# Peptides against a protein of PDB entry 2QAS: the designs that were tried, part 30

Target 1, 120 residues: chain A of PDB entry 2QAS
Amino acid sequence: PPEDLMQYEAMAQDALRGVVKAALKKAAAPGGLPEPHHLYITFKTKAAGVSGPQDLLSKYPDEMTIVLQHQYWDLAPGETFFSVTLKFGGQPKRLSVPYAALTRFYDPSVQFALQFSAPE

## One batch from the design tools (peptide; made by RFdiffusion4, then SolubleMPNN)

Design b2_p13_7_s1 (from b2_p13_7, 4 letters changed)
Fold by OpenDDE base, seed 3:
Structure b2_p13_7_s1 (fold): chain B 120 residues (1-120), chain A 13 residues (1-13)
Amino acid sequence: as target 1 above (120 residues)
Amino acid sequence: PEPPPKGANEGQE
């Protein structure tokens, strides 16, 4: 097939990452997500810009999935990354995840799913 | 559609 010099697939992927950013901004707004919406977000733990407790990230050497439903705090969706406080084993932990590190996004309430290519 | 992923943190159903 002909060579795509425009890299349209990459452009489409970045546009779709924008959907996640927009969804997180809605989740961070007063009142949170409208029920029953909730978000499952999967990302590469070793991607550039990913930040969190070493002990936690070590348990997930490739990918980690987090859920924003009943227990999340201080969700801060920036333009290039988002941060959020979640509980793992009863302990609150702060995670910072660039949108570029995402590999999956899912909202079970409406069965909306997205998949992304992320840095290895 | 895809099945629900398994989240690592607490607060999921």
Scores: peptide ipSAE 0.506, ipTM 0.849, DockQ to the pose 0.505
Fold by OpenDDE base, seed 1:
Structure b2_p13_7_s1 (fold): chain B 120 residues (1-120), chain A 13 residues (1-13)
Amino acid sequence: as target 1 above (120 residues)
Amino acid sequence: PEPPPKGANEGQE
């Protein structure tokens, strides 16, 4: 097949990553997500820009899935990454995840799913 | 329909 020098698939992936960003911005707005919407976000834990507690990330050497539903705080969706405070084992932890690190996005309420290719 | 993934953090239903 011909070589795609335009890299259309990558452009499409970036556009779809924008959906996640937009969804998170809605989640961060006053009142949070409209019920019953909630978000499952999967990302590569070793991707560049991913930041969080070493003990936590060590438990997930490849991918990690977080859920934004009932217990999330200080969600800050930036233009290139988002940060959020979640509880793990009863302890609040701060995570910072670049959108480029995402591999999956899912909203069970409407069965909306997206998959992405992310760096290791 | 895709099965829901398992979240690592608390607060999921």
Scores: peptide ipSAE 0.506, ipTM 0.848, DockQ to the pose 0.539
Fold by OpenDDE base, seed 5:
Structure b2_p13_7_s1 (fold): chain B 120 residues (1-120), chain A 13 residues (1-13)
Amino acid sequence: as target 1 above (120 residues)
Amino acid sequence: PEPPPKGANEGQE
């Protein structure tokens, strides 16, 4: 088949990353997400810009999935990355994840899913 | 229907 020199698929994925950003902004707004909406976010832990506790990230050398449902704090969705505080083993940890590092976004409440290709 | 993936953090059902 003809080669896509426009890179439409990449454009589409970038556009869809905007959906995740928008969803997180809604989640960060007063009142949070409208129940029963909640978010499962998967990302490449070694992607550029990903930041978090070394001991935590070391447990997930490739991908990690976090859930924004009942326990998340200080969700800060920026333009290029978002940060959030979550509990792991009862301990609060701060994570910073660039949208470009995402590989999957899922809202079980409405079975809405997005998949992305992230840099290796 | 796709089942939810396993989350690493606490606070999920």
Scores: peptide ipSAE 0.505, ipTM 0.849, DockQ to the pose 0.509
Fold by OpenDDE base, seed 4:
Parts: sequence; structure tokens; C-alpha cells
Structure b2_p13_7_s1 (fold): chain B 120 residues (1-120), chain A 13 residues (1-13)
Amino acid sequence: as target 1 above (120 residues)
Amino acid sequence: PEPPPKGANEGQE
């Protein structure tokens, strides 16, 4: 097949990453997400820009899924990455995740799902 | 439909 020099697939993927960013901005607004909406976010833990506790990330050498539902704090959705405080084993931990690291987004309340290609 | 994956953190149902 002919070469796609426009890289349309990458453009489309990045546009859809914008949906995640927008959803997180809604989640970060006062009052949080409208019930029953909640978010499952999967990302490559070794992708560039991902940061968090070493012990936590070591448990998830490939991908990690986090859920924003009942317990999340200081959600800060930036333009290129978001950060959030979550509890793991009872301990609050801060994660910073570039949108480019995402591989899956899911809202079970309406069965809305997105999948993304991320660096291996 | 595919069920949600298990989240690593607390605060999920």
C-alpha cells in the first residue's frame, strides 16, 4: 500500500487522547465527575515522562490501570500530562502520566472505550 | 461488552 506521509492514524490517535484530557478536566472540576461516571485509565509504565514511586512502578513493568472513582485527590490535568494522588495498599502515592503513554480509557457507566497505541 | 480492567488503586467498585 502507498505510504501515508500525513500520518493520519497518529493524528486521529492524538485527537482521541484529547477526549481523555477533556474527561479528566471535567473530573478535576469542582464536584468531580457526574455520577455514575468513573474512569479506568491504562498506560505504559515505562513510557517517557511517566513518574511515580519506584516500588509501585516495579510491580507493573508493562502496563498499569488506575481508576478514578471514589478515592482520588489533587487531580491535575495538564496539557501534555496529568497527575493524581491515589491510594495503593492504603498508601497515598502521586502519579504523573503523559497522555502519550495511554493505552486504554474506559468509562463503565456508559461503556465508552478508547484504545491507543503507545511506545513499547 | 468488555468488563473494565482491574484498577491497581483503591476506590473502585
Scores: peptide ipSAE 0.513, ipTM 0.851, DockQ to the pose 0.542

Design b2_p13_7_s2 (from b2_p13_7 with A6K A7G A13E)
Fold by OpenDDE base, seed 3:
Structure b2_p13_7_s2 (fold): chain B 120 residues (1-120), chain A 13 residues (1-13)
Amino acid sequence: as target 1 above (120 residues)
Amino acid sequence: PAPPPKGANEGQE
């Protein structure tokens, strides 16, 4: 088949990453997400720009899924990455995740799912 | 659709 010099698939991937960013911005707004919406976000823990407690990231050497539903604090969605405080084993921990590190996004309330190719 | 994923942190149903 002919070579795609426009790289349309990459453009589509970037656009879909924008959906996640927009969703997180909604979640960070006053009042949070409208019920029953909540977010499951999967990312490559070794991807460039991923930051968090070493013990936590070591426990998940490939991918890690976090949930933004009942217990999340100080969600800060930037233009290239987001940060959020979550509890693991009762301990609050801060994570910073670039959108480029994402591999999956899911909202169970409406069964909306996205998959991404993320660099390691 | 996709099956529900498993979150690592607390606060999921």
Scores: peptide ipSAE 0.528, ipTM 0.859, DockQ to the pose 0.536
Fold by OpenDDE base, seed 4:
Structure b2_p13_7_s2 (fold): chain B 120 residues (1-120), chain A 13 residues (1-13)
Amino acid sequence: as target 1 above (120 residues)
Amino acid sequence: PAPPPKGANEGQE
């Protein structure tokens, strides 16, 4: 196929990452997400900018999925990354994830799904 | 549609 010098696929991917950012901003707003909406977010744990506890990330050498439903705190959706506090094995831990690290977004309540290519 | 992936954290149904 002809060479795409415009990189349209990358543009489209970034636009769709904007959907995730917007959804997280809705989740972070007062009152949270409207029920029954909740979010499953999958990301590459070794992608640049991903930050979290070593013991946690070591369990997920490639990807991990987090769920924003019943137990999440201090969700902070920035322009390039979001951070959130979640419980793992009863312990609260803070994660920071760039939107560029995402590989999947899913809202089971309406079966809305997005998939992304992320650095390996 | 694909089933939801298993989340690593607590607080999911």
Scores: peptide ipSAE 0.528, ipTM 0.856, DockQ to the pose 0.545
Fold by OpenDDE base, seed 5:
Structure b2_p13_7_s2 (fold): chain B 120 residues (1-120), chain A 13 residues (1-13)
Amino acid sequence: as target 1 above (120 residues)
Amino acid sequence: PAPPPKGANEGQE
């Protein structure tokens, strides 16, 4: 097949990552997400730019899924990564995740799902 | 699509 010098597939992936960013920005707005919307986000824990408690990341050496529904604080969706405070075992932890590290995005309320290729 | 795995953090249903 012809060689794609435009790299359309990569551009499409980036556009879809933009959906996640936009969704998180909605979640970070006053009042949060409109019920019953909530987000499941899966990412590669060893991807470049991922930051968080060493003990937590060690527990999830490959992928980790977090959920933004009832208990999340200080959600800060930047242009290249987002950070958020969540509770694990009763302890609040801060995570910073680049959108490029994502492998899956899901909103059960409307069964909306996206999958992405992430660094391995 | 396959169902998502359970989230690691608290505050989910």
Scores: peptide ipSAE 0.523, ipTM 0.854, DockQ to the pose 0.528
Fold by OpenDDE base, seed 1:
Structure b2_p13_7_s2 (fold): chain B 120 residues (1-120), chain A 13 residues (1-13)
Amino acid sequence: as target 1 above (120 residues)
Amino acid sequence: PAPPPKGANEGQE
């Protein structure tokens, strides 16, 4: 097939990653997400820029899924990455995840799903 | 659509 010098697929992927960013910004706004919306976010734990507790990340050597529904704090959706505090085993932990590390986004309330290519 | 994946953190239904 012809060589795509425009890299349209990458552009489309970036645009869709923008949906996740926008959704997180809505979640971070006063009042949080409008019920019953909640988010399942899957990402590559070894991707560049991913930061979190070693003990936690060690349990997920490839991918990890987090859910923003009833218990999430200090959600900070930046332009290139978002950070959030979640509880694991009763312990609050801070995670920082670049949007580029995402592999899946899902909102069960409306069955909206997105899949992304991410670095290993 | 596929079912939601298992979330690692607490606070999910």
Scores: peptide ipSAE 0.525, ipTM 0.854, DockQ to the pose 0.552

Design b2_p13_7_s3 (from b2_p13_7 with A6T A7G A13E)
Fold by OpenDDE base, seed 3:
Structure b2_p13_7_s3 (fold): chain B 120 residues (1-120), chain A 13 residues (1-13)
Amino acid sequence: as target 1 above (120 residues)
Amino acid sequence: PAPPPTGANEGQE
């Protein structure tokens, strides 16, 4: 087949990552997400730019999924990454995740799912 | 549709 010199698939992937960013910005706005919307976000823990407690990241050597529903604080969706405080075993921990590290996005309320290839 | 994932943190149903 002919070679795609435009790399359209990569462009599409980047555009879809923009959907996640936009969704997180909605979640961070006053009032939060409109019920019953909530977000499951999966990312490569070893991807460049991923930051968090060593003990936590070590527990998830490949991928990690977080949920933004009932317990999340200080969600800060930037242009290249987002950060959020979540509880693990009762302990609040801060995570910073580049959008480029994402591998899956899911909103069960409307069964909306996205899947990505992420660099490690 | 994709099966519901399981989150590592607290606060999920």
Scores: peptide ipSAE 0.499, ipTM 0.845, DockQ to the pose 0.538
Fold by OpenDDE base, seed 1:
Structure b2_p13_7_s3 (fold): chain B 120 residues (1-120), chain A 13 residues (1-13)
Amino acid sequence: as target 1 above (120 residues)
Amino acid sequence: PAPPPTGANEGQE
């Protein structure tokens, strides 16, 4: 097939990652997400830039899914990554995840889903 | 549509 020098598929993937970033920015705004919207975000734990507690990341050697619904704090959606405080086993922990590490995004309230290719 | 995934953290329904 013809060589795609424009790399349209990559552009499309980046645009879709932008949806996640935009959604997180809405979630971080005053008042949080408009009910009943909530987000399930899956990412590769070993991807470059992923940061969090060693014990937690070790428990999920490949992928990890987090949910932003009732318990999330200090959500900070930057331009290249977002960070958020979540509770695991009753303990608050900080995670930093580059958008490039994402593999899945889902909002059950409207059954909106996105899938991405991420580095392994 | 696919079923919702399970989050590792607390605070989900």
Scores: peptide ipSAE 0.487, ipTM 0.838, DockQ to the pose 0.530
Fold by OpenDDE base, seed 5:
Structure b2_p13_7_s3 (fold): chain B 120 residues (1-120), chain A 13 residues (1-13)
Amino acid sequence: as target 1 above (120 residues)
Amino acid sequence: PAPPPTGANEGQE
């Protein structure tokens, strides 16, 4: 088959990552997500740009899943990455995750799921 | 689709 010099597949994947960004922006708005919507986000912990407590990231050498439902604070969805404060073992910790590091997005309330290919 | 993953942080049901 002919070579796709437009790289449409990559464009499509980027567009889908945009869905996650948009969802997080809604989550960050006053009042948060409309109930019962909540988000499960999985990402490669060693991907470029991922930042967080070393002890935490060490526990998840490949992927980590975080949930934005009842306990999340200062969610800041930027254009290329988002940051959020979550509790792990009772301790609040700040994570910064580039959208490019994502491998999965899921909203159980409506069973909406997306999967992505992230840097290995 | 695959079952929902388990979040590492607190605040999930």
Scores: peptide ipSAE 0.491, ipTM 0.842, DockQ to the pose 0.538
Fold by OpenDDE base, seed 4:
Structure b2_p13_7_s3 (fold): chain B 120 residues (1-120), chain A 13 residues (1-13)
Amino acid sequence: as target 1 above (120 residues)
Amino acid sequence: PAPPPTGANEGQE
């Protein structure tokens, strides 16, 4: 096929990443997500900009999935990344994840799913 | 549709 100098696929991917950002902003708003909506977010743990406890990230050398449903705090969806506090083994931990690191977004309540290409 | 993934953190059903 002819060379795509416009990089349309990348543009489309970024547009869809915008859906995740928008969804997280809704989740961070007063009152949170409208029930029964909740979010499963998968990301590459070694992607640039991913930040969190070493002991936690070491358990997930490739990808990690987090769920925003019943127990999440201080969700802060920025323009390039979001941060959130979650509990792992009873311990609260802060994670910062660039939207560019995402590989999957899923809302089981309506079976809405998105998949993304992320740096390996 | 693909089944929901398992979240690493607590707070999921």
Scores: peptide ipSAE 0.495, ipTM 0.845, DockQ to the pose 0.554

Design b2_p13_7_s4 (from b2_p13_7, 5 letters changed)
Fold by OpenDDE base, seed 1:
Structure b2_p13_7_s4 (fold): chain B 120 residues (1-120), chain A 13 residues (1-13)
Amino acid sequence: as target 1 above (120 residues)
Amino acid sequence: AAPPAKGANEGQE
């Protein structure tokens, strides 16, 4: 088959990453997500740009899944990454995750799922 | 699709 110099598949995947960004922007808006929507986000913890507490990230050497439902604060969805404060073991911790690091997105309320390839 | 593994953080149902 002919070589795809446009890399359409990559474009499509990037567009789908845009869905995650858009969803997070909705979650960050006043009032948060409309119930019962909530988000499960999985990412490569060693991907470039990922930052957070070393002790926490050390527990998840490959991937980590976070959930935005009842306890999340200061969600800041930027253009290339988002940051959010979540509680782990009762302690609030700040995570910063580039959209490029994502490997999975899921909203159980409507069973909407996306999967991505991400660099480690 | 099948749901992902449980989230690491608190506040999930």
Scores: peptide ipSAE 0.528, ipTM 0.868, DockQ to the pose 0.564
Fold by OpenDDE base, seed 5:
Structure b2_p13_7_s4 (fold): chain B 120 residues (1-120), chain A 13 residues (1-13)
Amino acid sequence: as target 1 above (120 residues)
Amino acid sequence: AAPPAKGANEGQE
């Protein structure tokens, strides 16, 4: 097959990452997500830019899935990464995740799913 | 679409 010098697939993936960013911005707005929408976000824990408690990240050497539904605080969706406070084992912890580290996005309420290629 | 792995954090149904 002919070589794609335009890298359309990469552009498409980048555009789709924008969907996640937009969804998180909606989640961060006053009132949060419209019920029953909630988000499952999976990312590579060792990807560049991922930041969080070492003890927590150590439990997930490859990928980790977080859910934004009933217990999330200070969600801050930036242009290249988002940060959020979640509870793990009863303890609030802050995570910072670049959109580039994402491997999956899912909203069970409408069965909307996206998959992405991320650093190994 | 297949459901994702269970979320690691609390606050999910």
Scores: peptide ipSAE 0.509, ipTM 0.873, DockQ to the pose 0.568
Fold by OpenDDE base, seed 3:
Parts: C-alpha cells; structure tokens; sequence
Structure b2_p13_7_s4 (fold): chain B 120 residues (1-120), chain A 13 residues (1-13)
C-alpha cells in the first residue's frame, strides 16, 4: 500500500482529542453539563504532564478512570491539559491531565466513545 | 459501545 506521508491518521486523532477538550469546556461552563450527560475519562497515569497526589497515582500504575458527574469542582480545561478537583475516599484532590495522556473518553448517556493511543 | 471501567472518584452512578 502507498505510504501516507501526510500522517492523516495522526491528524484525525488530534482532532478527536479536540472533541474531548470541547466537551470539557462545555462541562466547565456555568450550569455544567446538560443532564443526563456525564463523562468517563481514562488516561495513562505515567504520561508526561500528568500531575496529582503521589499516593493516589501510585494506586493506578498504568491507567486511571475518573468520572465527571455529581462531584467535581473547579474544572479548568486549558488548551493542552485540563485540571479538576475530585473526591477520593472523601478527600478532595486536584488532578492535571494533558489531553495527550487520554486513552478513552465515554459519555454513557448517549453511548459516545472515543479511544486514543497514549504514551507509556 | 461498552461501558468503561468504574471511575476512581466519588460522584458516579
């Protein structure tokens, strides 16, 4: 087969990461996500740029899934990463996750799913 | 699409 020197697949993947960014920006807007939409986000915990409590990240050496539904605060979707405060065992903790670290995005309300390749 | 693994944080149904 012919060689793709344009790297179209990579471009498409980047565009799809943009969908996640856009969705998070909607979630961060006043009023939050329109019910019943909610987001499951999976990412590589050891990917460059991932930041959070060491004790928490240590429990998830490969991937971690977070959910934005009923308990999330100060969601800040930047251009290259997003940060959010979530509760783990009753304790609020701040996570910072680059979009490049994502491996899966899912909204159960409409069964919308995206999968991504991420650095190990 | 199959559902993802359970989220680690509180606040999910």
Amino acid sequence: as target 1 above (120 residues)
Amino acid sequence: AAPPAKGANEGQE
Scores: peptide ipSAE 0.528, ipTM 0.871, DockQ to the pose 0.561
Fold by OpenDDE base, seed 4:
Structure b2_p13_7_s4 (fold): chain B 120 residues (1-120), chain A 13 residues (1-13)
Amino acid sequence: as target 1 above (120 residues)
Amino acid sequence: AAPPAKGANEGQE
């Protein structure tokens, strides 16, 4: 097949990442997500820009899934990454995840799913 | 779509 110099697939992926960003911005707004919407977000833990406690990330050498449902704080959806405070083993921890690191987004309430190619 | 892997953090059902 001919070489795609336009990189359309990458453009499409970035557009879909925009859906995640928009959803997180809705979640961060006053009142949070409209019930029963909640978000499962999976990302590559070793991707560039991923930041969090080393001990936590070490437990997930490849991918990690977080859930934004009942316990999340200070959700900050930026333009290139989002950060959020979640509890792990009773301890609040801050994670910073670039949208480029995402591999899956899912809202079980409406069975809406997105999959992404992320750096290995 | 299949459900995602279980979330690592607390506060999920």
Scores: peptide ipSAE 0.533, ipTM 0.871, DockQ to the pose 0.559

Design b2_p13_8_s1 (from b2_p13_8, 7 letters changed)
Fold by OpenDDE base, seed 3:
Structure b2_p13_8_s1 (fold): chain B 120 residues (1-120), chain A 13 residues (1-13)
Amino acid sequence: as target 1 above (120 residues)
Amino acid sequence: AVPAEPANADYLA
């Protein structure tokens, strides 16, 4: 097949990452997500810009999934990354994740799924 | 398309 010099697939991936950012901005708004919507977010733990507790990140050497439904606090969706406080084993911990580190996004309530290629 | 089990299990509370 002909060589794609426009790199349309990469453009599409970036656009779809924008969907995740927009969804998180909705989740961060007053009142949170409208029920029953909730978000499963998977990301590469070793990707550039990912930060969090060492014990937690060490437990997930490749990728990990977090869910934003009932127990999430101080969700801050920036332009290049988002940060959020979640409970792991009963302990509140802060994570910062660049959108570029995402590998999967899923909302079970409407079975909406996205997959991404993330650099490590 | 069942997602992997989330790390923050307390989300169910």
Scores: peptide ipSAE 0.508, ipTM 0.878, DockQ to the pose 0.533
Fold by OpenDDE base, seed 5:
Structure b2_p13_8_s1 (fold): chain B 120 residues (1-120), chain A 13 residues (1-13)
Amino acid sequence: as target 1 above (120 residues)
Amino acid sequence: AVPAEPANADYLA
């Protein structure tokens, strides 16, 4: 097959990452996500830019999945990464995750799913 | 397509 010099696949992936960013922005808005919507986000914990408690990240050496529904605080969806406070083992922890580190996005309420290629 | 177990499983307040 002919060589794609436009890198359309990469452009498409970036566009889809934009969906996640937009969804998180909705989640961060006053009132949060409209019920019953909630987000499952999976990412590579060792990807560049990922930041969080060492103990937590060590527990998940490859991938980690977090869910945003009722218990999430200070969600800050930036242009290249998002940060959020969640409870792990009853303790609030802050995570910072670049959209580029994502491998999966899922909203069970409407069975909407996206998969991404991330550094590994 | 089922998501992996959430690290913050106790999210349903």
Scores: peptide ipSAE 0.512, ipTM 0.880, DockQ to the pose 0.506
Fold by OpenDDE base, seed 1:
Structure b2_p13_8_s1 (fold): chain B 120 residues (1-120), chain A 13 residues (1-13)
Amino acid sequence: as target 1 above (120 residues)
Amino acid sequence: AVPAEPANADYLA
Protein backbone atom coordinates (compact mmCIF):
# COMPACT_ATOMS: atom_id res chain seq x y z
CA PRO B 1 0.00 0.00 0.00
CA PRO B 2 1.08 3.59 -0.52
CA GLU B 3 3.12 5.23 2.23
CA ASP B 4 1.19 7.61 4.45
CA LEU B 5 3.55 10.54 4.76
CA MET B 6 0.91 12.51 6.64
CA GLN B 7 0.83 9.91 9.44
CA TYR B 8 -2.90 10.30 9.83
CA GLU B 9 -3.28 7.43 12.27
CA ALA B 10 -0.79 9.02 14.64
CA MET B 11 -2.59 12.34 14.38
CA ALA B 12 -5.87 10.62 15.15
CA GLN B 13 -4.33 8.92 18.16
CA ASP B 14 -3.04 12.23 19.44
CA ALA B 15 -6.45 13.78 19.00
CA LEU B 16 -7.99 10.98 21.02
CA ARG B 17 -5.40 11.46 23.74
CA GLY B 18 -6.74 14.98 23.81
CA VAL B 19 -10.09 13.57 24.86
CA VAL B 20 -8.47 12.13 27.96
CA LYS B 21 -6.81 15.43 28.73
CA ALA B 22 -10.09 17.28 28.33
CA ALA B 23 -11.91 14.77 30.50
CA LEU B 24 -9.32 15.15 33.24
CA LYS B 25 -9.64 18.91 33.06
CA LYS B 26 -13.34 18.53 33.67
CA ALA B 27 -12.59 16.21 36.57
CA ALA B 28 -10.23 18.79 38.04
CA ALA B 29 -12.70 21.66 37.80
CA PRO B 30 -14.71 22.79 40.81
CA GLY B 31 -17.40 20.28 41.56
CA GLY B 32 -15.52 17.44 39.93
CA LEU B 33 -16.97 15.07 37.38
CA PRO B 34 -20.69 15.23 36.75
CA GLU B 35 -22.25 12.14 38.22
CA PRO B 36 -22.26 9.31 37.38
CA HIS B 37 -19.19 9.80 35.23
CA HIS B 38 -15.92 8.33 36.47
CA LEU B 39 -12.69 7.45 34.73
CA TYR B 40 -10.61 4.32 34.45
CA ILE B 41 -7.14 5.12 33.16
CA THR B 42 -4.58 2.48 32.22
CA PHE B 43 -0.96 3.29 31.47
CA LYS B 44 2.47 1.75 31.01
CA THR B 45 4.30 2.12 34.30
CA LYS B 46 7.74 2.06 32.70
CA ALA B 47 6.99 4.68 30.08
CA ALA B 48 9.18 7.75 30.02
CA GLY B 49 7.93 10.43 32.35
CA VAL B 50 5.87 8.18 34.59
CA SER B 51 6.68 8.80 38.23
CA GLY B 52 5.36 7.61 41.55
CA PRO B 53 6.29 5.62 44.62
CA GLN B 54 8.71 2.80 43.93
CA ASP B 55 6.78 0.22 45.89
CA LEU B 56 3.64 0.92 43.91
CA LEU B 57 5.23 0.98 40.48
CA SER B 58 7.21 -2.16 41.26
CA LYS B 59 3.95 -3.97 41.93
CA TYR B 60 2.83 -3.14 38.40
CA PRO B 61 5.84 -3.79 36.15
CA ASP B 62 3.88 -3.43 32.90
CA GLU B 63 0.59 -1.60 33.26
CA MET B 64 -1.64 -0.37 36.00
CA THR B 65 -5.12 1.07 36.10
CA ILE B 66 -6.33 3.89 38.29
CA VAL B 67 -9.88 5.07 38.77
CA LEU B 68 -11.02 8.61 39.38
CA GLN B 69 -14.45 8.70 40.92
CA HIS B 70 -14.75 9.94 44.48
CA GLN B 71 -11.33 9.51 46.07
CA TYR B 72 -8.88 11.68 44.16
CA TRP B 73 -7.07 14.84 45.19
CA ASP B 74 -5.00 17.61 43.66
CA LEU B 75 -5.70 16.48 40.13
CA ALA B 76 -3.50 18.59 37.91
CA PRO B 77 -4.03 17.95 34.20
CA GLY B 78 -1.18 19.64 32.39
CA GLU B 79 -0.59 19.82 28.69
CA THR B 80 1.71 16.81 28.42
CA PHE B 81 1.02 14.93 31.63
CA PHE B 82 -1.32 14.86 34.58
CA SER B 83 -0.63 14.29 38.24
CA VAL B 84 -3.00 13.14 40.93
CA THR B 85 -3.06 11.94 44.50
CA LEU B 86 -4.83 8.66 45.13
CA LYS B 87 -5.05 6.25 48.02
CA PHE B 88 -3.34 2.89 47.73
CA GLY B 89 -3.80 0.65 50.71
CA GLY B 90 -5.13 3.61 52.59
CA GLN B 91 -2.02 5.67 51.92
CA PRO B 92 -2.12 8.79 49.77
CA LYS B 93 0.41 8.67 46.95
CA ARG B 94 1.21 11.01 44.09
CA LEU B 95 1.36 9.81 40.50
CA SER B 96 2.52 11.68 37.44
CA VAL B 97 1.54 10.20 34.10
CA PRO B 98 2.26 11.52 30.61
CA TYR B 99 -0.69 11.22 28.28
CA ALA B 100 1.64 9.41 25.91
CA ALA B 101 1.90 6.57 28.43
CA LEU B 102 -1.81 5.81 28.32
CA THR B 103 -3.06 2.56 26.87
CA ARG B 104 -6.72 2.70 27.83
CA PHE B 105 -9.38 5.16 28.90
CA TYR B 106 -12.82 4.08 30.03
CA ASP B 107 -15.92 5.71 31.48
CA PRO B 108 -18.25 2.93 32.62
CA SER B 109 -21.18 5.30 33.10
CA VAL B 110 -21.61 5.66 29.36
CA GLN B 111 -19.44 2.76 28.25
CA PHE B 112 -17.04 5.08 26.46
CA ALA B 113 -13.70 3.44 25.76
CA LEU B 114 -10.49 4.41 24.02
CA GLN B 115 -7.42 2.32 23.29
CA PHE B 116 -3.94 3.67 22.68
CA SER B 117 -0.53 2.46 21.68
CA ALA B 118 2.09 3.45 24.22
CA PRO B 119 5.85 3.06 24.68
CA GLU B 120 6.97 -0.24 26.17
CA ALA A 1 -16.26 -3.69 27.88
CA VAL A 2 -15.08 -4.07 31.46
CA PRO A 3 -12.22 -2.13 33.03
CA ALA A 4 -9.15 -3.69 34.54
CA GLU A 5 -8.96 -3.90 38.31
CA PRO A 6 -7.90 -0.49 39.58
CA ALA A 7 -4.84 -0.16 41.76
CA ASN A 8 -6.50 2.38 44.03
CA ALA A 9 -9.21 0.23 45.52
CA ASP A 10 -10.29 2.94 47.93
CA TYR A 11 -11.81 5.09 45.19
CA LEU A 12 -15.39 4.82 46.38
CA ALA A 13 -16.94 7.18 48.92
Scores: peptide ipSAE 0.518, ipTM 0.879, DockQ to the pose 0.516
Fold by OpenDDE base, seed 2:
Structure b2_p13_8_s1 (fold): chain B 120 residues (1-120), chain A 13 residues (1-13)
Amino acid sequence: as target 1 above (120 residues)
Amino acid sequence: AVPAEPANADYLA
């Protein structure tokens, strides 16, 4: 097949990452997401820009999934990454995840799913 | 499309 010099696949991926950013901004607004919407977010823990407690990240050497529904605090969806405080084993911990590190986004309430190719 | 087990299991509280 002919070579795609426009790199449409990459552009489409970036556009879809925008959906995640928009969804997180809705989740960060006062009152949170409208029930029963909630978000499952999967990302590569070793991707550039991912930040969090070393002990936590070490537990998930490849991918990690977090869920935003009832127990999430100080969600800050920036333009290139988002940060959020979640409880792991009863302890609050802060995570910072670039949208480029995402591999999956899912909202079970309406069965909306997105998959992304992230660097290894 | 079943999601992977979430790391923050406390979300249901």
Scores: peptide ipSAE 0.518, ipTM 0.881, DockQ to the pose 0.529

Design b2_p13_8_s2 (from b2_p13_8, 6 letters changed)
Fold by OpenDDE base, seed 3:
Formats: structure tokens, C-alpha cells, sequence
Structure b2_p13_8_s2 (fold): chain B 120 residues (1-120), chain A 13 residues (1-13)
């Protein structure tokens, strides 16, 4: 097949990352996500722009999955990244994750799933 | 698809 110099697949992937951003903005709105919606978000921990506790990130050298359902605080969905406070082993910790680092998004309540290729 | 095991297990609390 001919070479795709437009990189359409990459453009489509970036557009779909916008779905995650939009979903997080809904999650950050007053009242949070409408029940029973909740979000499983998987990302590359070594991707550029990922920030969090070193001990936590070291435990997940490749990918990490987080869930936004009942216990999440100060969710801040920016234009290029989101940040959120979650409890890990009972301890609240803040993560900052660029949308470009995402590899999976899933809402079990409606079985909505997305997969992404993320740069290291 | 099966969701991956979340790191923040306390999400259920």
C-alpha cells in the first residue's frame, strides 16, 4: 500500500484523546460523574510530562491504570494534561498526566473503550 | 474488554 504522508491514523488518535479530555471535564464538574459512570485510565509512566511520587511511578515502570469513581479529589483537566489526587495504599498522592501519555480509556458502565499509541 | 487492575485500589472505599 502507498505511504501515508498525512499520518491520518495519528491524527485520528489525537482526536480520540479529546474524548478522554472531555470525559474528565465532565468528571470535574460539580457533582462529578453521573452514576454509574467511572473511568479507567491507563498511561505510560515514563512518558514526557508524567509527574507524581517517585516511589509510586517506580512501582509501575511501564504503564499504570487509575480509576476515577468514588475516591478522587481536585481533578483538574487542562488542555494538554490533567492532574488528580488519588489514594494509593491509603495515602493521597497527586498525579499529573498528559493526554499524549494515555494508552487506554474505559468506562465499564457502558463498555466504552479506547486504545491509544503513546510516545515514550 | 476487561479493565486493568487499578493502582488506586481505594477507589472503592
Amino acid sequence: as target 1 above (120 residues)
Amino acid sequence: PVPATPANADYQA
Scores: peptide ipSAE 0.499, ipTM 0.885, DockQ to the pose 0.542
Fold by OpenDDE base, seed 4:
Structure b2_p13_8_s2 (fold): chain B 120 residues (1-120), chain A 13 residues (1-13)
Amino acid sequence: as target 1 above (120 residues)
Amino acid sequence: PVPATPANADYQA
């Protein structure tokens, strides 16, 4: 096939990552997400920019999925990454995840799903 | 589709 010098697929992926960013901004707004919406977010734990507790990340050497519904705090959706505090094994821990590290986004309430290619 | 098992299992509390 001919060479795509425009890199359209990458553009499309970035645009779709924007949906995740927008959804997280809604989740961070006062009152949180409108019920019954909740977000399943999967990302590559070793992707550049991913930050969190060593013990937690070590437990998930490839990918990790987090859910934002009832128990999430200080969600800060930035322009290139988001950070959030969640409980893992009863312990509150903060994660910082670049949108570029995402591999999957899912809202079961309306069966909305997005899949992304992320660096391995 | 079935969502992956979440790391923060107590998200529904």
Scores: peptide ipSAE 0.509, ipTM 0.889, DockQ to the pose 0.511
Fold by OpenDDE base, seed 1:
Structure b2_p13_8_s2 (fold): chain B 120 residues (1-120), chain A 13 residues (1-13)
Amino acid sequence: as target 1 above (120 residues)
Amino acid sequence: PVPATPANADYQA
């Protein structure tokens, strides 16, 4: 098959990653997510730019899923990555996740799902 | 689809 020198699929995935960024910006706004929306975000824990407590990341050597609904703090959706404080084992921990590390996005309230190719 | 099990705790409404 002919080689796609335009890399259209990558462009499309970048655009769709923008949906996640936009959703997180809504989640970070005053008042949080509009009920009943909530976000399941899955990412590769060893992808470049992923940062968090080492004990937690070691527990999830491949992928990790986080949920944002009621208990998230200091959500900071930047242009290339987002950071957020969540409770793990009862302890608040800070995660920083590049959008490029995402493999799945899901909002159960409306059954909206996205899947992405991410670096190992 | 079914959501993956989240690592963090969050109490759904």
Scores: peptide ipSAE 0.486, ipTM 0.833, DockQ to the pose 0.424
Fold by OpenDDE base, seed 5:
Structure b2_p13_8_s2 (fold): chain B 120 residues (1-120), chain A 13 residues (1-13)
Amino acid sequence: as target 1 above (120 residues)
Amino acid sequence: PVPATPANADYQA
């Protein structure tokens, strides 16, 4: 088959990553997500730009999934990455995750799912 | 699809 010099697949992936960004922006707005919506986000912990507590990231050498429903604070969805404070083992900790590190996005309330290719 | 078990405390079964 002919080579895609336009790299449409990459464009499509970037567009879909935009959906996650937009969803997080809604989650960060006053009042949070409209019930019953909640987000499950999976990402590669060793991807470039991922930042968080060493002890936490060490537990997840490959991928890690977080959920945003009721217990999340200071969600800051930037243009290239988002940061959020969540509780792990009872302690609040800050995570910073580039959208490029994402591998899965899911909202069980409406069974909406997205999968992404991320750095290995 | 089924969501993976989240690492943080906010899981609602």
Scores: peptide ipSAE 0.472, ipTM 0.831, DockQ to the pose 0.422

